# Designs tried in a protein design run: peptides against a protein of PDB entry 5B16. Part 95

Target 1, 136 residues: chain A of PDB entry 5B16
Amino acid sequence: TPSRINHNERLEFLGDAVVEFLTSVHLYYLFPSLEEGGLATYRTAIVQNQHLAMLAKKLELDRFMLYAHGPDLCRESDLRHAMANCFEALIGAVYLEGSLEEAKQLFGRLLFNDPDLREVWLNYPLHPLQLQEPNT
Target 2, 136 residues: chain A of PDB entry 5B16 as posed
Amino acid sequence: TPSRINHNERLEFLGDAVVEFLTSVHLYYLFPSLEEGGLATYRTAIVQNQHLAMLAKKLELDRFMLYAHGPDLCRESDLRHAMANCFQALIGAVYLEGSLEEAKQLFGRLLFNDPDLREVWLNYPLHPLQLQEPNT

## One batch from the design tools (peptide; made by RFdiffusion4, then SolubleMPNN)

Design b2_p23_6_s3 (from b2_p23_6, 12 letters changed)
Fold by OpenDDE base, seed 5:
Structure b2_p23_6_s3 (fold): chain B 136 residues (1-136), chain A 23 residues (1-23)
Amino acid sequence: as target 1 above (136 residues)
Amino acid sequence: KREELLKKIKEYLDQLVKELQEQ
């Protein structure tokens, strides 16, 4: 299914941007005193393959990947990479067919199992200085 | 309580950073 592969790659491209964007926005608001380097470090950590694969596992994408590509994903690192890409494609699809808000909600739900932490991540109060940047 | 929650979030993120640095 060449068309499906191409479609997934395109969705992955879109999803990568969405994940990066959402991560950036939430970190920016959550840590108003954190400098750019710290924000970038947290962002990189959140979007690393190992972490995205962990999030993907919550959706049982590992079973899907093994079903579809089992022999090619015998190495743990290969599976993580594939799962991370699949996760990005999924987020891309949610954004494309739904909305950024839906992608945001899904991402937040997967990031934090604890509903209190999730609430803080998703519905952060704005810092006074952040209120001066409405286009953020 | 919010400050405590933020602390927990930061701890989670710090752990992810450690994992990243180990790769």
Scores: peptide ipSAE 0.700, ipTM 0.953, DockQ to the pose 0.847
Fold by OpenDDE base, seed 3:
Structure b2_p23_6_s3 (fold): chain B 136 residues (1-136), chain A 23 residues (1-23)
Amino acid sequence: as target 1 above (136 residues)
Amino acid sequence: KREELLKKIKEYLDQLVKELQEQ
């Protein structure tokens, strides 16, 4: 029988893909002149555990993790890793139970506290050359 | 305005890259 841990791992798996996808799409459109290597670097940076943990902290997942798993999270790095995984599981759950759009909106809100930056991230004007390519 | 905002986003991302490189 699947454990609660197995369920969370499955959600994390899904959420990881969703975060990766959303990040890729937004970077692609926001930086039309940036080469693949640069896009990949930014993507890696956005999805790194330290950053996702920071986003998770905005949802007070640190309090949740310490409450639920405090004794097992003695190291800061362990907490960050756990928070990042939990964040991905949450995004996976939002996508699963809601929609990609809802996941996109949540992710964007967490990425940028500045509403102007958030708006650019979420609703970017397309470069004319991008209009020639299929929608993602 | 948009260009300035994009610059700020890039600065944010560049900072994240630096953090990544420090790991």
Scores: peptide ipSAE 0.704, ipTM 0.954, DockQ to the pose 0.845
Fold by OpenDDE base, seed 4:
Structure b2_p23_6_s3 (fold): chain B 136 residues (1-136), chain A 23 residues (1-23)
Amino acid sequence: as target 1 above (136 residues)
Amino acid sequence: KREELLKKIKEYLDQLVKELQEQ
């Protein structure tokens, strides 16, 4: 595998973890009464390829993917998968070269176009039982 | 109101869950 592809795959690996982590943390804080199963369901829904591809489209990654990898992306599902992977790689790169905070901000900005919803997602009040839990 | 905003977030997430389940 070419070096650039290997690097992208490594960034994707990292980004997948970052997206998963950020999603988990924010869901945990936003829904203190939601059971683990519900939290896991929301997390899975947020990080599903279709959704991440939608977020990626906001960054015009679809145009990039078609330009760079069009011949290999014949099906819509393949494009969505590739876009999701590219999105993860982007988040991974932001985390690697910047910070978790920057990755959090970028992810939040893409999740919610509405600034009020974004504010709630990003700057949730800490629940008394959550004070000792990871905070990002 | 924060509670109303949370409701909207939940509605968004519920829609995503629906999409997930349709796959």
Scores: peptide ipSAE 0.702, ipTM 0.953, DockQ to the pose 0.855
Fold by OpenDDE base, seed 2:
Structure b2_p23_6_s3 (fold): chain B 136 residues (1-136), chain A 23 residues (1-23)
Amino acid sequence: as target 1 above (136 residues)
Amino acid sequence: KREELLKKIKEYLDQLVKELQEQ
């Protein structure tokens, strides 16, 4: 049986993919006229460690990290990295044990405290030309 | 309303990009 550490790393791997995927999909639909470079830039910005760590704070993962690893996370960058990884593992676990929809909802809720912004992020209307893009 | 919300989302993302570029 794999160790807890190995299992968490596997969850991080899965969660990383889920976060990347959800981010990509939502950006693609929200900004139909944005070029690939712009989409990629926004994606990178969303998934950067400090941002994911900020989202993780909303789940009080910082308190958990300090409790579990306090001395090892004395550096700000180390804490951010650990929180980001833990966040990814959590998203991975939500996807694994629940569904992509549940992961999507959780991620969206953490991204936007404003319910109106969250609604736009989660339930975007499709631009007419978006339906034609696969054919071009 | 939607356009304003999209603008706010874009502003949020732009801020994240700035943070990224400051590293």
Scores: peptide ipSAE 0.700, ipTM 0.953, DockQ to the pose 0.844

Design b2_p23_6_s4 (from b2_p23_6, 13 letters changed)
Fold by OpenDDE base, seed 5:
Formats: C-alpha cells, sequence, structure tokens
Structure b2_p23_6_s4 (fold): chain B 136 residues (1-136), chain A 23 residues (1-23)
C-alpha cells in the first residue's frame, strides 16, 4: 500500500542518517591518525549499496525481497539496491522503536562475524590524545 | 593483539574501498 511504502521510505531516510552517524563515530575513534579524506573514504565504502546488501543478506532480507518483488529484482544490481534500502529502513526502525545503542549493536554484529573484530569496533579503547579532545 | 585486530579491520575496509571504486 502507498502508506507502507511511504513509511518505509521515511525509515530509510532515518536509517541512512543513523548508519552514516554510527559509521562516522566508530571510524573517528578507531583511526585517530586518519585524515578526514580517509575517514570519508571508509565511510563511503561501508555504506555503499553492495556492502549494505551483504549485511542485509545476513538478515535474510534477500529472501523477503525476492518474495515481495521478485519480478522487479531480476537484475542483481537491482536486488542489491533494494536490499540496501531495506537495510537502511530496518536500522531506522530499530533506532526509532528502540535506541541508538540497539542500532549500534545490530550494525556491529552484522559488520563483523568475528567476535574479536566486533569487540574492537564496538568497544574501541580511546587513545590518550582522543581523551583530550573536547566534547568527545 | 589489538594491533593485529586493527589491521584486520583495516584490511576489511580496504577491500570495501576497492569494491566501491570498482562500482
Amino acid sequence: as target 1 above (136 residues)
Amino acid sequence: KRKELLEKIKAYLDELVKEQQAA
């Protein structure tokens, strides 16, 4: 229905911001010596459709998308784009109905299957110089 | 160990960057 579609688009809008924010924060702390351009490069890579679609597959969103929109998603690129949008909407929903922390945890779990890498991503130790930064 | 883990994360991100640039 039109209302459902509009709601999902709004959630996607919100989710896009949440994903970018979380990504930015974690990159900022994980790589204290990385220039803005490098941070932006990594952020862009993390939020690209191909990557978000991969994360979406871990939630089996691909199966849902094929069920709901199979004929429209015959092309792999179309499916990836749709999955990425759906993933953003999901993150938006998690933030909206839950919290930023819940969105953070979900995103982190999907980013890294390796628990050690996940731990570093989610619970980054702050460098002494980072501690000196105001409003951190 | 942390250094190693960070390197692995960086490697993962670098791969993503390559994918982005190839798209």
Scores: peptide ipSAE 0.689, ipTM 0.950, DockQ to the pose 0.835
Fold by OpenDDE base, seed 2:
Structure b2_p23_6_s4 (fold): chain B 136 residues (1-136), chain A 23 residues (1-23)
Amino acid sequence: as target 1 above (136 residues)
Amino acid sequence: KRKELLEKIKAYLDELVKEQQAA
């Protein structure tokens, strides 16, 4: 049987893919005229460790990490990386135990505190040219 | 309103890009 650590690593693996996917999809539809390079740039920025750590902080994962690991995370960069990984694992767990929709909603809520921005991010109208394309 | 909101989203993303580049 896998250890708790192995389980979290597996969830992180899954969550990483979910975060990447959700980010990609929303960027793709939100910015229909943005070239691939721009989309990739925004995606990279959204999924960077420091950003995911910031999102994780909204869930008070920093307090959890400090409690669980303490001095092992004395460096800010180490804590940030750990928080990002934990965030990915959380998203993975939400997807696994719930659904992609639930993961999307959680991710959106954390991305934007402003409900109007969140609404645009989560519920984008498809561009006319996108209507002829796959939903992914 | 939508245009304004999109610009705000872009501004947020642009800031993240700056942070990424600085890291």
Scores: peptide ipSAE 0.692, ipTM 0.950, DockQ to the pose 0.858
Fold by OpenDDE base, seed 4:
Structure b2_p23_6_s4 (fold): chain B 136 residues (1-136), chain A 23 residues (1-23)
Amino acid sequence: as target 1 above (136 residues)
Amino acid sequence: KRKELLEKIKAYLDELVKEQQAA
């Protein structure tokens, strides 16, 4: 049985992939005319540490991190990085224990506080050229 | 309505890009 640290790192690894995948899929469908470079730019921006940390704040992971690991997180950059990693681990855990759909819903809920924007992100109409593309 | 919402999403993403580029 792996240690808790190893488990968290493994979940982070999984969550990183899930976040990347979900982001990619939704961007692909949301912007059917955007070239690969633009899609990649948006993806990079969405998954950057400071953004994931902002999402993590909505789950009060900042308080959790400071409580659990405060001595090692005295720097803002360290806290942000840790929060991002923890967020990825959380998404990984949701995927592992639940489903990709549940991870998708959680991620979307955190991405947009505005329910209308969230709806567009989560439930986009399929473009005719996208009908047979992966969407999980 | 959807067009407007897409513009808002795009604006949000554009802001994230700016933040990333500034980091």
Scores: peptide ipSAE 0.693, ipTM 0.950, DockQ to the pose 0.861
Fold by OpenDDE base, seed 1:
Structure b2_p23_6_s4 (fold): chain B 136 residues (1-136), chain A 23 residues (1-23)
Amino acid sequence: as target 1 above (136 residues)
Amino acid sequence: KRKELLEKIKAYLDELVKEQQAA
């Protein structure tokens, strides 16, 4: 049986890729006229530790982190980093035990509290030039 | 409508970019 720490790190590794992938796909379809540099800029902003930590806070991971690792997380930057990693691990776990669709839905729900914005993000209309492109 | 929603999404993303640049 692998170490719990190693397992979480592996889940984080997987989750990082899933978050990056989902973000990339949705940005690609949502902004069909945006150049690669702009897409990359938005992607980087979405997956930055500070933002992922904010999403993690919606799941009350901050309470969990303080409960489990309070003494080790005395700095805000350390807490944000840990929360971001934990968030990635959770997304990784959802993907691993569930599906990419479930990970997508969870991520979308956390990205946008506004249901209308969430709907646009999750179920974007395809641009005519995207009809011949892969769906995912 | 969709156009308005896209503008709101863009505004959100632009805010995140600014946060990233400030960090």
Scores: peptide ipSAE 0.693, ipTM 0.950, DockQ to the pose 0.855

Design b2_p23_7_s1 (from b2_p23_7, 11 letters changed)
Fold by OpenDDE base, seed 2:
Formats: sequence, structure tokens, C-alpha cells
Structure b2_p23_7_s1 (fold): chain B 136 residues (1-136), chain A 23 residues (1-23)
Amino acid sequence: as target 1 above (136 residues)
Amino acid sequence: KREELLKKIKEYLDKLVEELKRE
């Protein structure tokens, strides 16, 4: 129904912001010496459709999408885009119904299967020089 | 240990950047 579509799109909008925010924050703290351009490049890379689709696949969203919309998603690019949007909607829903922390944990868990890498991503120690950075 | 882990994270991100550039 139109209402369902609108709701999903609204969740995608929210989820997009959450994913962008979480990505930005973690990159900022993990790479204190990386210039803005580098941070932006990494952020773009993390949130690109094919990457988010890969993360979505870990949640078996591909199976869901093919079940529900298989004929409409016969092209790989269409499937990736749909999966990425669905992933964003899911993150948005987790944030909306849960918390930013829950969204962060889910996102981190999907980003890194390796628990050690996940730990570094999620629980980064602050670099002493980060406190000296000017506020812009 | 942490530096090695950061390196691995960076490597992962670099691969994603490569994928991005291929589009």
C-alpha cells in the first residue's frame, strides 16, 4: 500500500542519517590523523549500495527481497539498491524502536565478523591529540 | 595488537574504496 511505501521510505531516510552519522563518528575517532577528504572517501565507501547490500545479505535480506520482489529485481544493480535501502530502513527502525546504541551495535556486528576488529571499531580509545583538535 | 587491528580495518576500508572507484 502507499502508506507502507511511505513508511519504508521514511525509515530509509532516518536510517540513512543514522548510518552516515555512525560511520562518520567512528571514522573520526579511529583515524585522528586522516584528513577530511580521506574520511569522506571512507564514509562514501562504507555507505555505498554494494557494501550495504553485502551487509544486508548477512541478514538474509536478499532472500526476502527475492521472495517479495523477485521479478522486479532481476538486475543485480536493482537488487543491490533495494537491499541497501532495506538495510537503511532496518537501521532506521532499530534506532526508532530501540536506540542509537542498538543501531551502532548492529551496524558494527555486521561490518566486522571478526570480534577483535569489531571491538576496535565499537570501543575505540581516544587518541590524546584528538582532544587538541580545533572545533570546526 | 591494536595497531595491527587498525591496519586490518584500514585494509578493509581501502578495498571498499577500490570497489567504489570501479563504479
Scores: peptide ipSAE 0.692, ipTM 0.949, DockQ to the pose 0.835
Fold by OpenDDE base, seed 5:
Structure b2_p23_7_s1 (fold): chain B 136 residues (1-136), chain A 23 residues (1-23)
Amino acid sequence: as target 1 above (136 residues)
Amino acid sequence: KREELLKKIKEYLDKLVEELKRE
């Protein structure tokens, strides 16, 4: 329905910002000596369609997309793009209906299957020099 | 151990960057 589509697009808009924000914050703290260009490169890589689609696949959104939009998603690139958008909408919904913390936790769980890596990503120790910076 | 974990995270991110460059 048009209403549902519009709602999803709005959620995608919000989710895009949330994903970008979370990614930025975690990269900033994890790599305190990395220059802006490097941070931006990692951020772009994390939020690229194929990566977000991979994360979405962990939630079986691919099956949902194929069920709902299969005829329109004949190409792999189209499916990846749609899945990435759906993932953003999901994160947007989690943030909207839950909290930024919940969005952060979900995103982190999907980023890293390894719980040790996930822990470092989610609960990074602050470098002494970072203590002088305003907390985002 | 943390440094090793950070290394693994960086390796993961580097792989993503490589994928990005191929797109």
Scores: peptide ipSAE 0.687, ipTM 0.948, DockQ to the pose 0.844
Fold by OpenDDE base, seed 3:
Structure b2_p23_7_s1 (fold): chain B 136 residues (1-136), chain A 23 residues (1-23)
Amino acid sequence: as target 1 above (136 residues)
Amino acid sequence: KREELLKKIKEYLDKLVEELKRE
């Protein structure tokens, strides 16, 4: 039978894909004139461990990690990495047990504390040229 | 207003990119 570690790794795998997908979609719509390289750079920046760890901190996952795995997380970098993984697993769980929409809303709320920025991120107006493209 | 908000988002993302470069 799969271990608890294997289960969490699977959730992390799923969450990684969800975060990647959501990030890609929102960047694509928000920056219709940005080339692929720029989009990819922003995506990489959003999903980097230290950023996801920062988002995780808003959910107090740092306290959880220290409680559950404190002795194994003696370095700050180790904690960040673990928090990022935990964050991905959480998003994966939200998607799995809830929906992509719920994952999107949670992710957006964490990305931007400013409600105006959050609104733009979550409910972006489509660019006129995007309306002319199929499946967009 | 939207353009200004997009600018702020871009600024946030640019900061993240700089962090990425340092890592």
Scores: peptide ipSAE 0.693, ipTM 0.949, DockQ to the pose 0.845
Fold by OpenDDE base, seed 4:
Structure b2_p23_7_s1 (fold): chain B 136 residues (1-136), chain A 23 residues (1-23)
Amino acid sequence: as target 1 above (136 residues)
Amino acid sequence: KREELLKKIKEYLDKLVEELKRE
């Protein structure tokens, strides 16, 4: 078993892929007429560090990071980056210990505070040409 | 209503894209 730090980095690696996958799937279904470039742009925007850090703040990961790693995170950009990584590790852990569905639900809850928007994100109507595509 | 909600989601995403472009 690797060290806790190494394990967290491994979880981050996994979580990064999970976040990207979930984002890709939901964007694909939500915007059936959006070209690849637009989908990719939205994906990049969703997974950018400042956005993931914002999502992480909803879980008070900023307080956690400052408590656990405060001396190492003096710059705002460093904290933001660390928060984003921690968020990815969390999603990775949820996927690993739970399921993709659980990761999906957590991610969706954090993406949208508005329950109506959240519902649309999580429970998107399937386009006929999308039925054979990967799903969650 | 769904169309309106999709519009709001798109607006949110567009704002994120704007932030991305500023980086």
Scores: peptide ipSAE 0.691, ipTM 0.948, DockQ to the pose 0.852

Design b2_p23_7_s2 (from b2_p23_7, 13 letters changed)
Fold by OpenDDE base, seed 2:
Structure b2_p23_7_s2 (fold): chain B 136 residues (1-136), chain A 23 residues (1-23)
Amino acid sequence: as target 1 above (136 residues)
Amino acid sequence: RLEELRARIKAYLDQLVAELEAA
């Protein structure tokens, strides 16, 4: 059986794909007139280490990382990178043991504290019965 | 209302892009 470290790396790999996928899908439908370059830029910005670390902090992963790896994470950049990886592993675990929907809900809740913005983000793509003109 | 909310999300994303470019 793989070591705990190997398992975490595998979860990170899966979580990375889930985060990228969810981000891509929601950006695609939320901004129907935005060209690929703009979509890619927004995706990169959402999944950058410092942003994912900020989301991870809402889950108090910083406390966990400092408890488990404090001496090795003296630099903010190192902590940020570790938190981002841990966040991806967590999303991977949520997807693996739960569902894509549960991962989507968790990710959306962390992305937006504002419930109105969260609702818009989470509801894209819109159900066919809820479709409105994309320009409105 | 939807357009307003979409614009607010875009503003947030633009801020993230700015942070990315400053990193």
Scores: peptide ipSAE 0.677, ipTM 0.947, DockQ to the pose 0.870
Fold by OpenDDE base, seed 4:
Structure b2_p23_7_s2 (fold): chain B 136 residues (1-136), chain A 23 residues (1-23)
Amino acid sequence: as target 1 above (136 residues)
Amino acid sequence: RLEELRARIKAYLDQLVAELEAA
């Protein structure tokens, strides 16, 4: 059987793709008039280590990482990178054991604390009911 | 309302881009 590290790295690999995909899809529908370059820029910004680490912090992964790997995470940048990787692995695990929808929901929930913004993000493309009432 | 929310999301993303560029 693969080592725990190997398993985590594999989950990270999967999670990275899932995060990229979800981000791409939602940006695509959310900004229908935005050119490819702009979409790519936003995607890069969303998936940057610093941002993913922030999302990871909402799950208290910082505490986990410091507890489990403190000696190796003395640098703030190292911690951010590790947290981002761990976050990706988590998303990968959610996708693997659950579904893309579950990964989508978790990711969206963490992206936006504001429920109104979260709803807009998660519901693109717009549900028929939202199309009926586009100003809600 | 929807356009306002979209604008707010965009503002958030713009902030993230700024962070990226500053890194």
Scores: peptide ipSAE 0.679, ipTM 0.946, DockQ to the pose 0.867
Fold by OpenDDE base, seed 5:
Structure b2_p23_7_s2 (fold): chain B 136 residues (1-136), chain A 23 residues (1-23)
Amino acid sequence: as target 1 above (136 residues)
Amino acid sequence: RLEELRARIKAYLDQLVAELEAA
């Protein structure tokens, strides 16, 4: 029987891929004139530990981590790394038990507090019906 | 409006890139 830690690591593995994929897709459509290098740079920036840790804080995962692993997370960098991993595992779990759409929605909500920016991010790629309406 | 919002997102991403480069 796999340990809980092992399961979490597996979820992290899955979540990492999901976050990477979602990020890639949305960047690709949001910036159609951006070259591969630019897309890759933005993707790397979005999925970096400190950013994912920031997103994780919105879910109060930091409080959980400090409670459960406080002595091992005295260094800020260690906390960020753990938070990022936990965030990935969470996204992995949402995808696994829910759907890619649910993971997308959660990720988008956390990425942008601004509802206007969130809407733009989440709407890429645009639904065919949305393309029928003019954008300003 | 869409271009403005896209630009704002880009600005956010540029900020993240700056953080990445500083790490």
Scores: peptide ipSAE 0.681, ipTM 0.948, DockQ to the pose 0.860; fails the geometry check
Fold by OpenDDE base, seed 3:
Structure b2_p23_7_s2 (fold): chain B 136 residues (1-136), chain A 23 residues (1-23)
Amino acid sequence: as target 1 above (136 residues)
Amino acid sequence: RLEELRARIKAYLDQLVAELEAA
């Protein structure tokens, strides 16, 4: 059987695809008039290492990484890269052990602290029964 | 309301793009 490290890398591989997919779907629906180049740019920005590392920090993965791999993560860029990979592995694990919906919910919760923005991101286009405010 | 929220999300994304370009 593969080592825990190898397993984590496999989860990262899966999580990368899940994050890319979810990001693509939500951007596609949220910005129906945005051209492909713009969609791709936003996707790249969302999945960049420093952004995913920021999301990972909300889960205190920074403390985890420093505890487990501190001697190997002396540079900030190395820590950021490791955190981003760990975040992808986490999303991969959530998808694998749970569902795409659970991965979607977790990702959305971390993307937006503002519940109104989170609601739009997660549920756009919104179901009529989910609408609680005027479409202004 | 929806357009405002979409605009706020876009602003956040634009900020991320700026960070990407600076990296």
Scores: peptide ipSAE 0.684, ipTM 0.948, DockQ to the pose 0.857; fails the geometry check

Design b2_p23_7_s3 (from b2_p23_7, 12 letters changed)
Fold by OpenDDE base, seed 4:
Structure b2_p23_7_s3 (fold): chain B 136 residues (1-136), chain A 23 residues (1-23)
Amino acid sequence: as target 1 above (136 residues)
Amino acid sequence: KLEELLKKIKEFLDQLVKELQAQ
């Protein structure tokens, strides 16, 4: 329905911002000596459609998309794009209905299968100057 | 060690960058 589509697109809009924000914050903490260009490159790579689609697959969103829209997703690129959008909408929903912390935990859990890497990503020690950054 | 874990994270991210650049 149009209303559901609009709602999903709005959630995608929100989720896109949340994913961008979380990615930015964690990269900033993790690489205190990396220049802006490098941070931006890593961020772009993390949020690229094919990567988000891979994360979506971990949540079995591929099965969901194929079930709901299989005939319209004959091309892999179309499915990838749709899954990425759906993933963003999901993150948006988690943030909206839950919290930024919940979105952070979910994203980190999906980003790294290795719990040790995940722990570093989620809990990297703050640089003294980073402590001055608000709301992060 | 933390340093080793950071290295692995960087390698992971570098791989993602390569995928991005291959598009």
Scores: peptide ipSAE 0.688, ipTM 0.950, DockQ to the pose 0.859
Fold by OpenDDE base, seed 3:
Structure b2_p23_7_s3 (fold): chain B 136 residues (1-136), chain A 23 residues (1-23)
Amino acid sequence: as target 1 above (136 residues)
Amino acid sequence: KLEELLKKIKEFLDQLVKELQAQ
């Protein structure tokens, strides 16, 4: 594969981990009484291709993908998968060239259109038991 | 207010789960 594609795939690999990590951390703090299975289910739902593609659309990455790879994206499922991958690569790039905090802020801003919900997601209240944990 | 916001977040996540399960 061309070097450009390999670079994007590497960024996607990194971005996937960053999105998974950020999602895990926020879910952990928001739902202190939710069991592991519930946390995992929510995480899977947040990072599913169609959801990440929706987030990508907010950045108009769909237009970018059709412009750059239109002939290869004849099916909606192909476009959705490509947009999700592109979104992960973008988050990976933000983390790599910026910081985890910047990736966190970008991801949070896209997750919720409602500013009040966004604020809760980004600036979750710490539960008293969480404050007692050594690595809070 | 916070409890209501958390409820709305949960509802949002539950909807995402439904979408996941529909695939």
Scores: peptide ipSAE 0.689, ipTM 0.950, DockQ to the pose 0.864
Fold by OpenDDE base, seed 2:
Structure b2_p23_7_s3 (fold): chain B 136 residues (1-136), chain A 23 residues (1-23)
Amino acid sequence: as target 1 above (136 residues)
Amino acid sequence: KLEELLKKIKEFLDQLVKELQAQ
């Protein structure tokens, strides 16, 4: 049986893939005319440690990190990295114990504070270009 | 309305890209 640390790393591995996948899917639908390079750039930006750490802070994971690992997280960069990893593990756990839909909803709620933007992100309605080019 | 929202999403993402490039 894997240790708790190994289990968390496994959840992080899974969560990383889930976050990447969800991000990719939503970007693909929202920007039907954007080339691969642009899509990849946006994806990288969404999943960067600094951004994921910000999302983690909305869940107050920073309090947990400092409580459990305070002595090891004196540097902001270390804290960001730890929070990003923890966030990925959380998403992985939500997917594992719940569903992809639940992970999607949680991720969307954290990505956008604006409910209108959130709704567009989550539902990615067909853009006029997609109506014109249904195979994209 | 949708076009406006898409613009706002794009602006948000562009800001994230700036943060990424600042690393």
Scores: peptide ipSAE 0.689, ipTM 0.950, DockQ to the pose 0.880
Fold by OpenDDE base, seed 5:
Structure b2_p23_7_s3 (fold): chain B 136 residues (1-136), chain A 23 residues (1-23)
Amino acid sequence: as target 1 above (136 residues)
Amino acid sequence: KLEELLKKIKEFLDQLVKELQAQ
């Protein structure tokens, strides 16, 4: 259905921005001494298709993709790309229908299986200099 | 322990970077 595809593409667009934003914010606070290039590299790595596809697999989106698009996803790379897009759409939907906080929590839960690491990611320690800056 | 956790996070991210570079 073209209408459904269009809707998913719009959600994907939104979700991409949300994931980018959340990732950027968390990296910024988590690594206060890391230069922009390093932050950007980590961000790119986090949001790369194969990683997002892995996160999508935790939600069993692969089963959905195979069900809906099986014939077009014979290649593993194609499946990864599709799953990544679907994951972005999901995050976009969570943000749209819920909140940024809900998207943040979901993304964090999927990003780290280790609850201790997840806690640090979600509730990152703020550098003393960052604590002095206004919340902009 | 926090420093250790941060180290583990960095290691995790570094691994993701390696995967990215392997594309």
Scores: peptide ipSAE 0.690, ipTM 0.951, DockQ to the pose 0.857

